# Designs tried in a protein design run: peptides against a protein of PDB entry 9GMZ. Part 274

Target 1, 343 residues: chain A of PDB entry 9GMZ
Amino acid sequence: TGFPLELLTRPATERLAYFENYTVAHPRLKEVYEILMRTIAEPAGASFIFVYGASGVGKTTLRLRVEQKLTELALPKLESDRARVPVVGIEAIAPESRYFNWKEYYTRALITLEEPLIDHKFDYGVRGISRDNFGKINVESKVVAPALRRALENALIHRHPDVFFVDEAQHFGKVASGYKLQDQLDCLKSLANMTGILHCLLGTYELLTFRNLSGQLSRRSVDIHFRRYCADSPEDVQAFKSVLLTFQQHLPLAETPNLVDHWEYFYERTLGCIGTLKDWLKRVLSDALDREATTITLKDLQKRALSVAQCQKMFKEIQEGERQLSETEADVQNLRSALGLGA

## One batch from the design tools (peptide; made by RFdiffusion4, then SolubleMPNN)

Design b2_p26_5_s1 (from b2_p26_5, 10 letters changed)
Fold by OpenDDE base, seed 3:
Structure b2_p26_5_s1 (fold): chain B 343 residues (1-343), chain A 26 residues (1-26)
Amino acid sequence: as target 1 above (343 residues)
Amino acid sequence: SAVEEEWRREEREFEEALRKLKEEEE
């Protein structure tokens, strides 16, 4: 078990690409994947799925795996329905201004939905939206946000994806006033309702603030908590060590580094977030390959580690998110007890 | 499916790593 030994004779770019594409099927990723896939298959009238967790927990890896699976499952139907797109995913951009740019959001969503590989041309009924000779969507600067929204609604209805992913969705919450945040939530809700397309918002614990502002969204949303590994759980520590051992075997180096012996240091600088761990190892591997090194040392790890100050900041953000969730769980238990329902 | 086969491989590799660590701790 390990990387293909033939990689040791390959260029550094190919070795790095191998590791970048390698994924560990760790327990938390598998659990969240199964819940998400089941929820997408049977949304039970939900319009939204919220997937929240620490920065670097692995939400992007989760999204990509779900997108691959949904695409594979849709292949037989795509032969008969050439207009269908199985899944669409967009990353929300942090606004440069104090206001969320809906025009940019709708434009990016439309461009992503209308990839050049789709042979079926659709008329969006909006002037200033065209396709080039390669099938790429072009949106003229004169097209206003309401027209782009209508075009996106029509495109989503026509393409009928199983889910619309919005990654880094906490950026919707970065508005100057709570009132404007509510309007944004209502706008997203309206888009989901008008199209009948399930929306999955992935983001940090800042999504909890966003979710809690709309009592109406709470009734039609499913929550999925993507937890980090916790050092106070022996099972979580064993899982984290197993992830390290697996990555150790898949680093395309002549000598296998001993990552497991340094598990506490890895935990200290990743806070139990596997995405952060993978990104760290990628940086270190890149440096090692550039130097034609035979292995990775602790000194190599230290050069690319997050600073203690960065980890402390990230940990405070995690603790606040975990606290909010714990309080919510306690509130549910208190409500059940007050209703005379068993815990 | 190719995706399922990849997942099954990755799961087996993780389980093998977990087993090896447990055996070393005993």
Scores: peptide ipSAE 0.461, ipTM 0.919, DockQ to the pose 0.847
Fold by OpenDDE base, seed 1:
Order: C-alpha cells, then structure tokens, then sequence
Structure b2_p26_5_s1 (fold): chain B 343 residues (1-343), chain A 26 residues (1-26)
C-alpha cells in the first residue's frame, strides 16, 4: 500500500498536502493515544493530565488525533446539546517578556472556544467582548485579565468540553523565578477547579518542573510520558525503520526513494523523534516538488537536515529530561525502602 | 467511525511495513 498514484498528475500543492495530512500509527503514538483517551473518559478525580516528551516526538499529532476522536464521540450528544463543545485545544505562546501574558492566553482560549459557529450566542457578562458580523469574538484592548478570566470560566462551564488542551505548555514555566512558576500553576489549578474542566498540558520535559512544585497537583494529575525511539533497543530500531518505510511509500513521487537504507542518518538527525522526521521529509518533499524532481536523493536530505550542533543541543535537553525521570523513579524506590515498604 | 477507519488503516500499513522489514532481515 502506498500513496494514490493519481497524485502524480496533480498539482504540487495537492501532493504536498497529501503528505502533510498523512500520519503513521507508530507504537509509541498508539500507546499514548490509548492512555490519554482512557484518562479523558475516566479521569477519576484528576484535574490535570501532563503529557511530556522530547520536542518533535509527535505531541501535536497526538492532540489532533484525540480532538478528532472526541469530536466524533460527542456528535450524538451535540445534536441534543447545541451549546456543548467536545474539546478545546490551544497552543501556549512563548512570552515576549519575562512574564507569561495571561491576557493573551485568556483571549486565545475564548476565541478558540467560540470559533465553532454555535448558534447560541452566549453573553459572557463582560463589557468589551463582542462578536463581529462573522461571529468571531473580538476583545477590546480595555478588557483586563481578571475580566477575561471570568469570561473564560463562564464559557468553559457553559460549553463543558471533555478536555481543554494546552500545547507547548512549557511556556508557562518560562518565568524568571520559581515563585512565579508556582503562581502560574496555582492560577491554572484555580481555573480547572472553578470550571470543573479537565486540563491536558502537553509539552517538553520542562513540564516535570510543574510536578515538583505542587504536591497538591500531583494528587490530582495523571502523567503520561511520550517516549522517543532509542537506538539501543532493537524493537525501537525496528519501529523507527518501519516508520521510514511507511513514509517512503507515501511520498507522492514518481520514483520511491530508499529512506530505510539511510536509517542511521535519519536517526542521527531526528534522535528517534517522529515529528522531527515528518517535518524534515515535508521540507525535502516541498523542495523536490518545486524542482519537479522524480525522487529524493541523499543530497536533498542533507540540504534540509538539522545541523549536528542543533542535534547535539536537542540531545542534551532530552538526556536531562530522561535523567530527571529516572532519578524520580529511584527516589520513589528509596522512599519506599525508607518507609519499610519492600522494593 | 471515519477516524477509527483511518486509524485502523494507518495501523495496518505500519504493521505491513514492520512485517516486510522482518522478512528482509531474515
């Protein structure tokens, strides 16, 4: 099985869009998807889900797949409850300043929550929030952060999503002091508690810092580790090669490139992160289509590869995250031993 | 559902790729 051969006669834009929309159901993605879906269905009193893993591991792909599934599952209920939104997903923006911009966060959350052309106009009870002629929310510059928070709380209660996703959530942690990080966490906790809406924070290993700061959140959070593929595991290497073979078959080119023969080079420049791999292949495919090339060569791959220096930096960040997780596991074992609970 | 059918298709394609690679390594 491969791409539809009819794509070879289609415009470059359609060929690229096909590959952009194609997803490989690799084992780690499937595992995390199943855990996340189960946790959303049965949160067991949890207010937060933390999904952490390497940059480019595929967290955005995971989110999008879950959003699609939750939307499908909600369709029968949406017919009876037209005010309900099944899922909300936003990306946290890196602050331009040393401080997280809550006003921007609340504004983006409100816009995203109300993007569905829901026939029912909800009054947020806040002056300066209006809908334009196209039904889009407009927030006036005079509206202050506390008022936007109240509007978001009311909107979340009224729309009652099954989960609220925040992608790139490590940006909440980009605060100059540990004290300010705690304040951010308390603010998020308060929002989740006031609305009764389950929050899922997706991000890098920097999210682990949030777990350590609030012993209260640890009791009301579920943790999901989205692991990369490791070259020291034969099973992981086979899975990674299988991903390459699958992508190779779905590149809409006249001649199928041999990606699998270069698996070590792909691993070196992606660190076993499938999102990084897909993004790399998208760039290379775009270049090939622009040149009306029949295939992709190693030279084409090299032109769009991450530099060795970039890979070394990313690998150090991954190793530090993986180390912190391993130390936490060891600390739990040490704590159990100290409590007289057998290892 | 359409999403489930797509997911099952993608899973089968991955499993077929995995099988092919194992057969080539044997």
Amino acid sequence: as target 1 above (343 residues)
Amino acid sequence: SAVEEEWRREEREFEEALRKLKEEEE
Scores: peptide ipSAE 0.464, ipTM 0.919, DockQ to the pose 0.842
Fold by OpenDDE base, seed 4:
Structure b2_p26_5_s1 (fold): chain B 343 residues (1-343), chain A 26 residues (1-26)
Amino acid sequence: as target 1 above (343 residues)
Amino acid sequence: SAVEEEWRREEREFEEALRKLKEEEE
């Protein structure tokens, strides 16, 4: 099991693209995927799903896999209902300004929702929203945020996706001084309620702070913790090593590098986050391909590793998030105990 | 489905890697 050997004769761009598109079905990803897919299929009155975890844990990979699966599952229905979009996914942008740009968010959501391949033209009822000759949505700069919101609400109702994904959703928490984070949450809640579309927010542990601000949202949300692999767990270490072994077999190089022998170094510089690992390996692979190297060395890895300072910062953020979750779990346990429910 | 087949392939590859590592540690 490994990469197609024919890739060794292919251009560097194709070899890199192969690795970029390769995904390891590691246990944490599989677990979260299964929970997420089940929750999307049976939301049980939930309006929100929160998927939180460390930066670089693989949330974007999870999203993309779910999007692919939902699209595939919808294909038979899409033949009969050409207006339907099975899934929509956007990435929330870090605001350039001190506040979240809702206008940009709505615009991006509309553009993403309205793929050119959708034959069924939808009238948004908003002036300044049009399709170009290629079917791409164009939003004029004069269109204001409230109008874009209405357009998005109408589009979501009409297209009726099974889920609306927002990646990097912690950016909703970036509010200017004087603005309430609660207002952002209420805006999202309103959008979900008005459309009847399940929203899945993927983000860092900062998303927990956002989630905890609304008791109402909490009642209508499902939480999914995408955990990193922990070095204090033998099972997690084995899983992490297995990910390394799998990746080394799928690096399209003439000589298979021994990544597993360096697992501690990989762990030190990824904190058990597989997305961080993959991105690191992509950079190193790109360098190797540029040099027409036959393999990857430790020196090549070191050249593209995150700095110790970066890792220390990331680790502090992870520890704070994990602490908050542990406290929540303890609170739940205390509540259960107080109710006479077993542990 | 193509997506399911890909996912199942990836799962098998991971499981095989896990097995190989366990065999090497024994």
Scores: peptide ipSAE 0.458, ipTM 0.917, DockQ to the pose 0.872
Fold by OpenDDE base, seed 2:
Structure b2_p26_5_s1 (fold): chain B 343 residues (1-343), chain A 26 residues (1-26)
Amino acid sequence: as target 1 above (343 residues)
Amino acid sequence: SAVEEEWRREEREFEEALRKLKEEEE
């Protein structure tokens, strides 16, 4: 089944919104979703979940789906516990300096925990944190990072989310020294331990460097690799083509474009990353709707494609990440062999 | 649940697309 045909008579904004909200349940997304949901339900003493994969693989889509599901599962309990928030999600900001801005992180986390719809006013016990008449948190500039941390700890304990999501978590690793990176890990670890809240860090393969620095985190973390589709795998190619076919059926245009026939070009410019694909199609759809076009052409696709140079850069980053994972697997095998455990 | 129903719908649509592609390649 394709898009609702009534959309063809609707405004361009509504057509675009339909496609923006549409998600393909592709195999890698489903697999990672199932693993993540299971891990959140049964963390088995884990304090962290690391979800790593290529930029544009679909980590944000994964997060949103999990957030929706956790919210739905919590709804019956939220009626009785008005203080509870089922899930919290923030995006880590790239540091402007050699140091991660913890003050901003804590402030954003607090703001996210205190959605205006939460009727239960919580006193953070920190001077300079207030709520306006609309329930929005205001943090005065004089409030220092340690005070904000305590406020966040108290808020997380009080709201008791099933998981705390941090998107773009590789930004924690963008610090000038390995020692400071360890301190940041220890800070996150302390926050998770003090609150008892499971943290899920989503990021690029740069997150692996962050993960590998803490041998202690490895014992208390679950790793989830969100893989791209690989052109050297017939199954992955079929899945990627199926994603294209599904998207072409859900583009709210009068004539269904033939995206599948151009699958190699789509693969070349997305590297098998479905998020990148969706974003590309969204841009092209927007252009088509602006022109009141009946369909999308290859020329329209080419106008909004990532450049070859961008794809080459992204591919190098992917290859380095995949290499690091492969080396880890080889290291495990070597360790097993060295221990006299059969290969 | 509404989320599960949506997810199941999306899964079916993907599976139908996969089937259609296999049928066209045969």
Scores: peptide ipSAE 0.465, ipTM 0.919, DockQ to the pose 0.837

Design b2_p26_5_s3 (from b2_p26_5, 12 letters changed)
Fold by OpenDDE base, seed 2:
Structure b2_p26_5_s3 (fold): chain B 343 residues (1-343), chain A 26 residues (1-26)
Amino acid sequence: as target 1 above (343 residues)
Amino acid sequence: SAVEEKERKEIEEFEEALKKLKEEEE
């Protein structure tokens, strides 16, 4: 089924909002969604989930859909436990310095945990954390990072989310040295262990650096690779074409554009990343709606495409990440072979 | 709320789409 035809009589803002809120179901998203939901339901002693993949593969979309589902599943329990938050999600900010800003991280996490709609006032036990008349948390500048950590630990224990999401988690790795990276990881491990809350870190292939640094994490983490579609796989090409077909049916335009016939151009400029594809189509749709156009043309697509230079940069970053994964798999196979275990 | 009902419909539509993908893969 395509978009609701009634949208054609609606304002451009409503038509755009429909497309923005629409999520195409596709094989890689389904696979990762099912694994992630299962792992959250049954962590089996895991303290961390790592979801890594290319920029624009759709990690943020995955997070949002999982957050929505966890919220829906928790609704019956929230009626009895009004203190509970089903899920918490934040985006990690890139450090302005060689050090990750833990004070800002803890502050943002606290603000996210304590949405104004939660009637149960929690006392953080920390001076300089207050709520306004609207229930919004205010953290005074004098509050130090260790105090904010204790407040967050207490809040996470009290609110007991099923998972704590950290998007753009590669920003924890943007530190000046390898030892500091280990310190950041140990800080996160300590937070997860002290609270008993499962942490899900979503990010780029730079998250693999965390995997490589901690042989101990392997026992307490689940790794989920959110792969792009690859043009060298007939199945992946077919899935990518199917996504294009679905998007063309869900563009709220009077005439359905033929996106599938341009699949190679879409692949060239998205590298098989569905988030990048959606963002591109959103820009093109916005332009078409502004012009009151009945359809989207190839020229409209070309105006909003990523440059070849941008695609080349993104592709190098993807290749490096995929290489690191393949080397790790080869090392495991070599170890198995050396142990006399079959490949 | 109207927002909650919209989000619920979006989840249901997404789950139905995921289910259809399973049926096509089988």
Scores: peptide ipSAE 0.291, ipTM 0.836, DockQ to the pose 0.115
Fold by OpenDDE base, seed 5:
Structure b2_p26_5_s3 (fold): chain B 343 residues (1-343), chain A 26 residues (1-26)
Amino acid sequence: as target 1 above (343 residues)
Amino acid sequence: SAVEEKERKEIEEFEEALKKLKEEEE
């Protein structure tokens, strides 16, 4: 099944929005989605979930689809418990300084927790946190980070989400010293423990460095690797081609472009990352719609492709992350062998 | 609302696509 043909008579903005909101189901997304949903339903005493993978692999798409599903599943319960929020998700902002802005993080988290249920006012018990006439939270500049943390703890307890998502969580790791990174992890651990709310951190392979620094979190965390597709695997190549086939069917253009015939070029410029592929196609679609074009050409693709230099940089970051994981797997095998357990 | 109905449809379509992938892997 392709896009709704009625979109061809609709404004360019609506056609672009359709493609933006469309999610291709693919094997790696399915696997990670199922593991994540199961882990949220049955955390088994875990306080953290770490979802790591290449930049542009599709982690934000995964988060959004899980948030939607958790919201849908909670609807019958929300009728009886009007204070409950089923899920909360924020994106961690890259610090302008070498230090993570906890004040901004707590403020964003508080705002996000209160947006869905404006009618059910919660008093945070913190001076300088108010609601406007529209129920929007306003945090005065005088409110200090420890007070915002207490407000967030109280809000999380009161709203009781099944999970708290933090996207781009590698930004917690951008501190100049390992000690400061440990302090940040201890802050997150304390927040999860005080609230009883499961935290899911999504990020790049830089999140592994953050994950490995806390030996105490290792016992209370679930790790989920969101892998890219690899060109050396025939199965992965076939899955990648199938994603291209699905995208070409869901581009709201009068003539279906042949993306599959260019699969090697798409792979070269995405490194098997489906989010990178979708973002590329979105840019190309936007250009095509602006020109009222009937289809997408190879020249249109080339105009919006990542540069070879960008791909080479991304590939080095991926290789380093994959290497770190492979070493960990080898260490597990070596430990098992040393224990007299079979490989 | 029209927005909620659209989101519901998007979720259903995604779940159907996930189900189809499972059936193709078996």
Scores: peptide ipSAE 0.261, ipTM 0.821, DockQ to the pose 0.116
Fold by OpenDDE base, seed 1:
Structure b2_p26_5_s3 (fold): chain B 343 residues (1-343), chain A 26 residues (1-26)
Amino acid sequence: as target 1 above (343 residues)
Amino acid sequence: SAVEEKERKEIEEFEEALKKLKEEEE
């Protein structure tokens, strides 16, 4: 089943919005979604979930779908507990300075947690945090990071979300020294412990550095590897072709483009990352709609493709991440062998 | 609201797609 044919008579903005909101179900997304949902439901004393994988693999899509599902599942309980928020999700911002801005992080987390839909006014007990006439949180510039942290701790305890999502969490690691990275992890750990709220950090393979720095975090964390599709696996190639087939059926154009015949070119320029593929197709669709085109061509695809130099850079970053994971797996096997537990 | 109904439909469509993918793997 393809897109609704009635979209062909709709404005370009509605046609583009349809494709933007459409999510292709694919084996890797399904696997990670099921593991993440199960882990959130039954954390078994975990304080952290780490979801790591290549840039553009689809982590933001995973987060959004889990947030939607958790919200749906919580609706019956929210009728009885009006103070509860089912889920909170933020994106970590890359610091403009060499140091992560905790004040900005806490402010953004508070604003997201206390969105206007919450009828119950909460007093944070912190001077300089107020609600405007529209119910939006205002944080005065004079409020210091420790006060914002206490406000966030109190808000998280009061609202009791099932999980706190932090997307692009590798930005916590953008510190000039390993000591500062440990301090960031200890800060996050303390927040999770003080609130009792499960934290899910989504990010690139740079998140693996966080796992190795704290033996205490490793004991209270669940790891989820969101893998790309690999061209050396026949099963992965078939899954990637099936994703292309689904996307070509869901492009709201008068003539269905043949994307599958160009699967090698799509793989070359996405490295098996479905998020990168979707973003590429969005750009190409937008251009086609602006021209009132009936279909998309290989030339249209080439115009919006990532450069070979960009792909080479991304591929090196992926290979380094995959190598680090392979080394960690080998180290576990070596440790098990040395303990006499067998391979 | 119209937004909530749209989000509900998007969730249902995604879950149906996940179910179909499971049936194809079995």
Scores: peptide ipSAE 0.248, ipTM 0.814, DockQ to the pose 0.113
Fold by OpenDDE base, seed 4:
Structure b2_p26_5_s3 (fold): chain B 343 residues (1-343), chain A 26 residues (1-26)
Amino acid sequence: as target 1 above (343 residues)
Amino acid sequence: SAVEEKERKEIEEFEEALKKLKEEEE
């Protein structure tokens, strides 16, 4: 089924919003979604989930769909437990300074955790944290990071989310020294342990650096690799073509564009990353709607494509991440062989 | 709300799409 045909009579803003909110179901997203949902439901003593993959693979889309599903599943319980929040999700911001801003992180987490619809006033036990008349949390500038941490710990305990999501979590690693990276991991570990809340960190392959630094996190973490589609796999190529076919059916234009015939060009400029593909098509759709165009052309696609130089940079980062994972898998196989367990 | 109903429909459509992918893999 394609887009609702009634959208063709609707404003450009509504057509664009339809496409923005549309998620193509594809094999890699399904796999990771199912693993993530299962792990959240049955964490088996895990305190962390690491979801890593290429930039633009679709991690943010995965997070949002899981958040929506967890919220839906929690609705019957939320009627009885007005204090409960089913899920909390934040995006980690790249620090402007050499240091991660924990004060900002805790503030954003608190603001996100305290949705306006929660009638139950929670006393954070921290002076300078208040709720406005609209239910938004206000944190005064005088509140220090240790106090915000305690407030967040108390809020997470009180609200009991099934998971705490941190998107773009590789930004924790942008700290100038390995020592500070360890301190950050220990801080996150302490937060998870003190609250009993499962943390899910989503990010690029730079998260592997975090995973490797903490042998203690390894015992209490689940790793989920969100793979891109690889051109060397006929199955992956077919899946990528199927995604293009689905997107062309869901572009709210009068004439269905032929995206599938250009699959190699789409692959060249997305590296098999569906999020990158969606963002590209979104930009092209926006341009088409602004011109009141009936369809999109190859020329329209070319105008909004990532440059070859950008793709080459992204591909090097992907190859490095995939290599590190392959080496780790080989090390596990070597260890199993050395233990006599067979490969 | 109209927003909540829209989000619910988006979830349902996504789940149906996931189900179809499962049926294609079997």
Scores: peptide ipSAE 0.271, ipTM 0.826, DockQ to the pose 0.111

